# Designs tried in a protein design run: peptides against a protein of PDB entry 5KEZ. Part 259

Target 1, 320 residues: chain A of PDB entry 5KEZ
Amino acid sequence: NVAIYNPFRPWWERYQPVSYKLCTRSGNEDEFRNMVTRCNNVGVRIYVDAVINHMCGNAVSAGTSSTCGSYFNPGSRDFPAVPYSGWDFNDGKCKTGSGDIENYNDATQVRDCRLTGLLDLALEKDYVRSKIAEYMNHLIDIGVAGFRLDASKHMWPGDIKAILDKLHNLNSNWFPAGSKPFIYQEVIDLGGEPIKSSDYFGNGRVTEFKYGAKLGTVIRKWNGEKMSYLKNWGEGWGFVPSDRALVFVDNHDNQRGHGAGGASILTFWDARLYKMAVGFMLAHPYGFTRVMSSYRWPRQFQNGNDVNDWVGPPNNNGVI

## One batch from the design tools (peptide; made by RFdiffusion4, then SolubleMPNN)

Design b2_p26_7_s2 (from b2_p26_7, 11 letters changed)
Fold by OpenDDE base, seed 1:
Structure b2_p26_7_s2 (fold): chain B 320 residues (1-320), chain A 26 residues (1-26)
Amino acid sequence: as target 1 above (320 residues)
Amino acid sequence: SAAEAAEAEKRRAKIIEYYKKLNENL
């Protein structure tokens, strides 16, 4: 991915890829392979956060300032490490003046235009689908169990399906023969927009962002909410079907107060209430649960906003 | 560059704003 130095190596630089090389501040491919093997050997499975909707921002300077030193040129849409070229992006398909999503009530813009300047891949092209599948298959062959598909809301469900149809079976060294990768898709559906979580049920599970938001209000006892109201928790609260839901108390975005769920989201900063929420989530039989493992950072609030919300996880592997 | 980083921050800010707007639907 792109290396950002101001602020110094923020967490969100990881979501601006310039190649599919397994070479980031989290480690190199050998280290990753080693981790996957060790985890699989003790029954811990790995699911990769796959950024496949886009490459880096269109305004990023060309050069080799990336975690693996690969050259890239956002201006010309040149990513030779893949390789991608100007033919592999939706620049000509997006009809907005800026090239960015301007109206989130227009599903076509949401899927064909750039998310905040991030170069939008033409996932309708078999070439692009194949390059993504090759990346994911490499991970499958290493021994990962599945994927979180980042920014799924910004991809056509049919394009996702086409990619998934190209995927190998899981590695038979650790999984039964014929096993398929576990797929869950990040879709923020809080209502009010044309794209729905149900659009993606055919591809796998979907994130249920109402879960953490509503649980937060209950645990915080906001608006007269009580724990006893959780008796019909799940579908009874208007959530997606349990077998399609990936649930969580918080994620990296809303943990910083600026993701879906707002101020209701409970985090490790509210230790007592957070433990209650996580405990309830793990005990209640709704959805596939995800537990957050995070870190402390030096929060600095200015005008109600944490100006250090960019701070990434602890890192001691040098300057990469 | 500093300019590049500033643009990156602006992009992130837009995403944050979008997510805040989504919360109005809760």
Scores: peptide ipSAE 0.053, ipTM 0.664, DockQ to the pose 0.726
Fold by OpenDDE base, seed 3:
Structure b2_p26_7_s2 (fold): chain B 320 residues (1-320), chain A 26 residues (1-26)
Amino acid sequence: as target 1 above (320 residues)
Amino acid sequence: SAAEAAEAEKRRAKIIEYYKKLNENL
């Protein structure tokens, strides 16, 4: 991914890929293989956050400022380490004036335009699908168990399916023969938009963002909510089917929403309430649970926003 | 570098938008 130095190596630089090389601030490919092997050998499975909707931002400077030293040029859509070129992006398909998503009520725009400047890959192209599948298959062959698909809302479900159909079975050294990768898709559906979580059920599980939002409201006793109302928690609250839901109290994004977490979202900053929420989540049978492991950073609020919400995990000069 | 940071941070602007929608639906 792009190496960002202002601010200094933020967490979100990881979501600006310039290649599919397994070479980042966390380590090289050999170290990753070693970690996956060691984890699998003790029954701990690895799921990769796969950034496949886009490459880096359109305004990022060209050069070799990347975690693996690969050259890239956002201006010309040149990513030779893949390789991608201008033919592999949706620039000509997006019809907005800016080239970015401007209206989330336009499903076509949400999928075909740039997510806030991030160069949008033409996932309709078999070439692009194949490059992504090769990346994911490499990880599968190493021994990962599945994937979180980042920004799935911004990809056509059919394109995702086409990629998934190219995936190998899991590595038989650790998984039963014929095992399929576990897929969960980041889709933010809080209602009121044309794109629905149900559009993605065919590909795997989806993130249920209503879960953390509603639970936070209840635990915080906002709007007269009571714990007793959780009697029909899950589908009874309008959530997606349990077998399609991946649930969480917070994630890395909404943990930083509006500076101190987003709206009702509970985070480790509110330790007592957070423990209550996480405990409830783990005790309740609804959905596939994900527990957040985060870190403390020096929050500094200005006008209600944390100006340090960019801060990544503890590191040594950018190396984790 | 400033432009790079801006582009990356802009990516997460969707979260703010969704929280606005959340507030409208609650």
Scores: peptide ipSAE 0.017, ipTM 0.478, DockQ to the pose 0.470
Fold by OpenDDE base, seed 4:
Structure b2_p26_7_s2 (fold): chain B 320 residues (1-320), chain A 26 residues (1-26)
Amino acid sequence: as target 1 above (320 residues)
Amino acid sequence: SAAEAAEAEKRRAKIIEYYKKLNENL
């Protein structure tokens, strides 16, 4: 991914890929392979946060400022380490003036235009699908158990399916023969927009963002909410079917969020309430559960916003 | 860069906006 130095190596640089090389702040491919092996050998499975909707931001300077030193040029859509070129992006397909998503009520913009400047891959192309599948298959062959698909809302479900159909079975050294990768898709659906979580049920599980938000209001006793109201928690609260839901109290994005609705999210900063929420989540049978492990950073609020929300995990001069 | 940080901020802001809709739809 792109190496960002201003601010100094923020957490979000990981979501700006320039290649599919397994060479990042966390280590090289050999180290990753070693970690996967060690984890699998003790029954801990690895699920990769796969960034396949896009490459880096269109405004990033060309060069070799990347975690593996690969050259890239966002301006010309040149990512030779893949390789991708201008033919592999949706620049001509997106019809907005900015090239970015401008109206989230237009599903075509949401899928075909850039997510906040991130160069949008043409996932309709078999070439692009194959390059992504090659990346994911390499990980599968190493021994990962599945994937979180980042920014799934911004990909056509059919394109995702086409990629998934190219995937290998899991590595038989650790998984039963014929096992398929576990897939969960990040889709933010709180209603009011044309894209629905149900559009993605055919590909795997979907993140249920209503879960953490509503649980936060209940635990915080906001708006007259009471724990007793959790009697019909799950589908009874309008959440997706349990067998399609991946649930969580917080994630890396919303633990940095503020404002109405977002303020309900519980995090480790509110330790007691957070433990209550996580405990309830783990005890309740609804959905597939995910527990967050994060870190402290020097929060500094200005006008209700944390100006240090970019701060990444503890590191040694950028190396985690 | 400042531009990269700004784009990241916009992405996070959009996520926050999604959560604002929760009270309207549930």
Scores: peptide ipSAE 0.018, ipTM 0.475, DockQ to the pose 0.406
Fold by OpenDDE base, seed 5:
Structure b2_p26_7_s2 (fold): chain B 320 residues (1-320), chain A 26 residues (1-26)
Amino acid sequence: as target 1 above (320 residues)
Amino acid sequence: SAAEAAEAEKRRAKIIEYYKKLNENL
């Protein structure tokens, strides 16, 4: 991915890929392979956060400022380490003046335009699908158990399916023969937009963001909410079917969000309430549960916003 | 570069803004 130095190595640089090489601040491919093997050998399975909707930001300077030294040129859409070229992006399909998503109530813009400047891959192309599948298959062959698909809302469900149809069975050294990768898709559906989480049920599980937001409100006793109201928690609260839901109290994004709805999210900053929420989540049968392990950073609020929300995990001069 | 940094921050800010907007729907 792109190496960002101002601010100094933010967490979100990881979501700006320039190649599919397994070479980041967390380690190289050999180290990753070793970790996967060691984990599998003791019954711990690995699921990869796969960033396949986009490459890096359109305004990032060309060069070799990346975690593995790969050359890239956002201006010309040149990513030779894949390789991708200008033919592999949705620049011509996006009809907005900026090239970015401008109207989130327009499903076509949401899927065909750039998410906040991130170069949008043309996932309708078999070539692009194949390159992504090759990346994911490499991981499968190493021994990962499945994937979180980042920014799934910004990809057409059919394109995702086409990629998934190219995937290998899981590595038979650790998984039963014929096993398929476990897929969960990040889709933010809080209502009010045309894209629905149900659009993606055919590809695997989806993130249920209503879960953490509503649970936070209840645990915080906001708006007169009571724990007793959780008697029909799950589908009774308008959440997706349990067998399609991946649920969580917080994630890395909403842990950094504040204000209207975002403020309801419980995090480790509110330790007691957070433990209550996580305990409830783990005890309740609804959905597939995900527990977060995070870290503290030096929060600095200015005008209600944390100016240090970019801070990544503890590191030694950029090395995690 | 300074320009690159500024653009990166702008992009991040937009993501946060979008998230906040979505959460207001709850």
Scores: peptide ipSAE 0.018, ipTM 0.484, DockQ to the pose 0.597

Design b2_p26_7_s3 (from b2_p26_7, 12 letters changed)
Fold by OpenDDE base, seed 2:
Structure b2_p26_7_s3 (fold): chain B 320 residues (1-320), chain A 26 residues (1-26)
Amino acid sequence: as target 1 above (320 residues)
Amino acid sequence: SAADAAEFEKRRKKVYEYYKKLNKNL
């Protein structure tokens, strides 16, 4: 991915890829392979956060300032390490004046235009699908168990399906023969927008963002809500079907939002309530649960916003 | 660099939009 130095190596640089090489702040491919093997040998499975909707931001300077030293040129859409060219992006398909998503109520813009300047891959093209599949298959062959698909809301479900159909079975050294990768898709659906979580059910599980938002409200006793109302927690609260839901109290994004992580969202900053929420989530039989392991950073609020929300995990001069 | 600063602002905008939607639908 791109190496960002202002601010100094933010957490979000990881989501600006310039290649599919396994050279990052976390280590190289050999180290990754070693980690996957060691984890699998003790029954711990690895799921990769796969960034396949886009490459890096269009405003990033061309050069070799990347974690693996690969050259890239956002201005010309040149990513030779893949390789991608201008033919592999949706610049011509997006109809907005800026080339960015301007209206989130327009599903076509949400999927065909750039997310905050991030160069949007033309996932309708078999070439692009194949390059992504090759990347994911390499990881599968190393021994990963599945994937989180980043920014799935910004991809057409059919394009995702086409990629998934190209994937290998899991590595038989650790998984039963014929096992398929576990897929969960990041889709932010809180209602009121045209794109629905149900659009993605055919590809795998989806993130249920209503879960953490509503649970936080209940535990905080906001709006007169009571714990007793959690009797029908899950589908009874309008959440997606349990077998399609990946649930969580918080994530890396909503830890960095309004207040202590975004209105009702509970985080480790509210330790007591957070423990209650996580405990309830783990005890209640709804969805596939994900527990956040995070870190403290020096928060600095200005006008209600943390100006240090970019701070990444503890590192040694940028190396994790 | 100017490019890095621009990317930072874009990210902040993304986060802002995310939470705007979250708060609206609570």
Scores: peptide ipSAE 0.031, ipTM 0.642, DockQ to the pose 0.553
Fold by OpenDDE base, seed 4:
Structure b2_p26_7_s3 (fold): chain B 320 residues (1-320), chain A 26 residues (1-26)
Amino acid sequence: as target 1 above (320 residues)
Amino acid sequence: SAADAAEFEKRRKKVYEYYKKLNKNL
């Protein structure tokens, strides 16, 4: 991915890929293989956060400022390490003046335009699908158990399906023969927008952002909410079917006040309430649970916003 | 995998049983 130095190596640089090389702040491919092997050997499975909707930001300077030193040129859509070129992006498909998503009530914009400047891959193209599948299959062959598909809301479900149809079975060294990768898709659906979580049920599980948002409200006792109202928690609260839901109290975005859920989201900063929420989540049978493992950073609020929301995990000069 | 899912459900069951014991205190 792009190596960002202003601010210094933010967490979000990971979501700006310039190649599919397994060479990042976390280590190289050999180190990754080693980790996956060691984890699998003790029954810990690895699910990769796969960034396949886009490449890096369109405004990033061309050059070799990347975690693996690969050259890239956002201006010309040149990513030779893949390789991608100008033919592999949705520049001509997006009809907005900026090239970015401007209206989230327009499903076509949401899927065909750039997410906050991130170069939007033309997932309709078999070439692009194949390059992504190759990347994911490489990971599968290494021994990962599945994937979180980042920014799935911004991809057409059919394009995702086409990629998934190209995926290998899981590595038989650790998984039963014929096992398929576990897929969960990040889709933000709190209602009110045209894209629905149900659009993606055919591809795998979907993140249920209503879960953390509503649970936060209840635990905080906002709006007269009571714990007793959780009696019909799950589908009874308008959430997606349990077998399609991946649930969580918070994620890396909304613990920083971004994304879905707003101020109701509970985080480790509110330790007591957070423990209550996480405990309830783990105990309740609804959905597939995800527990957040995060870190403290020096929060600095200005006008209600944390100016240090970019701060990445504890690191040694950018290496973690 | 199916095996992993089974183990996951087993773990959740344990947590749920513990939760039920504490539910009165919540």
Scores: peptide ipSAE 0.018, ipTM 0.471, DockQ to the pose 0.016
Fold by OpenDDE base, seed 5:
Structure b2_p26_7_s3 (fold): chain B 320 residues (1-320), chain A 26 residues (1-26)
Amino acid sequence: as target 1 above (320 residues)
Amino acid sequence: SAADAAEFEKRRKKVYEYYKKLNKNL
């Protein structure tokens, strides 16, 4: 991914890829392979956060300022380490003046235009699908158990399916022969927009962002909400079917206080309430549960926003 | 760099506006 130095190595640089090489601030490919092997050998499975919707931001300076030293040029859409070129992006397909998503009520913009300036990959192209599949298959062959698909809302479900159809079975050294990778898709669907989480059920599980948002309001006793109202928690609250839901109290985005769910989201900053919410989540049978492991950072609020929400995990001069 | 700072500011503003809109649908 790109190496950003202003601010100094933010967490979100990880979501701006310039190659599919397994060399980041977290380690190199050999170290990753070693970790996966050691984890699998003791029954711990690895699921990779796969960033496949886009490459880096269009305004990032060209050069070799990346975690693996790979050259890239956002201006010319040149990512030779893949390789991608200008033919592999949706620039000509997006019809907005800026090239960015401008109207989230237009599903075509949401999927074909740039998310906050991130160069949008042309996932309709078999070439692009194959490059992504090669990346994911390399991980599968190493021994990962599945994937979180980042920014799935911004990809056409059919394109995702086409990629998934190219994937290998899981590594038979650790998994039963014929096992398929576990897939869950990040789709932010709080209602009111044309793209629905149900559009993605055919590809795997989906994130249910209503879960953390609604649970937060209940635990906080906002708007007269009571714990007794959780009697029909799950589908009874309008959530997706349990067998399609990936549920969580918070994630890295909404933990910053302005993500999907807003201020209702409980985090480790609200330690007592957070423990209550996580305990309830783990006790209740609805959905597949994910527990967050995070870190503290020096929050500094200005005009209601944390100006340090960019701060990444504890590191030694940028090295994690 | 100046480019990095500009990109950061651009992204931050867009993300904020997007999530602000989503939160209205709760």
Scores: peptide ipSAE 0.043, ipTM 0.646, DockQ to the pose 0.811; fails the geometry check
Fold by OpenDDE base, seed 3:
Structure b2_p26_7_s3 (fold): chain B 320 residues (1-320), chain A 26 residues (1-26)
Amino acid sequence: as target 1 above (320 residues)
Amino acid sequence: SAADAAEFEKRRKKVYEYYKKLNKNL
């Protein structure tokens, strides 16, 4: 991915890929293989956050400022380490003036235009699908158990399906023969938009962002919410079917106060309430649960916003 | 409920604000 130095190595640089090489601030491919092997050997499975909707931002400077040293040029859509070229992006398909998503009520814009300047891959192309599948299959061969598909809302479900259909079975060294990768898709569906979580059920589980948002409201006793209302928690609250849901109290985005859920989201900063919410989530039989493991950073609020929401995990001069 | 809808809308707006901020960091 792109190495960003202003601000200094933010967490979100990981979501600006320039190649599918397994070289990051966390380590190289050999170290990753070693980690996956050691984890699998003790029954801990690894799921990769796969960024496959886009490459890096269109405004990032060309060069070799990347975690694996690969050259890239966002301006010309040149990513030779893949390789991708200008023909592999949706620039000509997006009809907005900016090239970015401008109206989230337009499903076509949401899928075909750039998410906040991130170069949008043409996932309808078999070439692009194949490059992504090769990346994911490489990870499967290493021994990962599945994937979180980042920004799934911004990909056509059929394109995702086409990629998934190219995936191999899991590594038989650790998984039963014929095992399929576990797939969960990040889809932010809080209602009121044309794109629905149900559009993605055919590909695997989906993130249920209403879960953390509503649970936070209840635990905080906002808007007259009562704990007794949790009796029919799950589908009774309008959530997706349990067998399609991946649930969580918070994630890395909304933990920083700006993601899906807003101010209701409970985090480790509110330790008491957070423990209550996480405890409830783990005890209640709804969805596949995910627990956040995070870190403290020096929050600095200006006009209600944390200006340090970019701060990444503890590191040694950018290296974890 | 109307209250639920308003809450969801507020939360959705926060998501969009996040995306806008991300764009500024590019």
Scores: peptide ipSAE 0.024, ipTM 0.588, DockQ to the pose 0.060; fails the geometry check

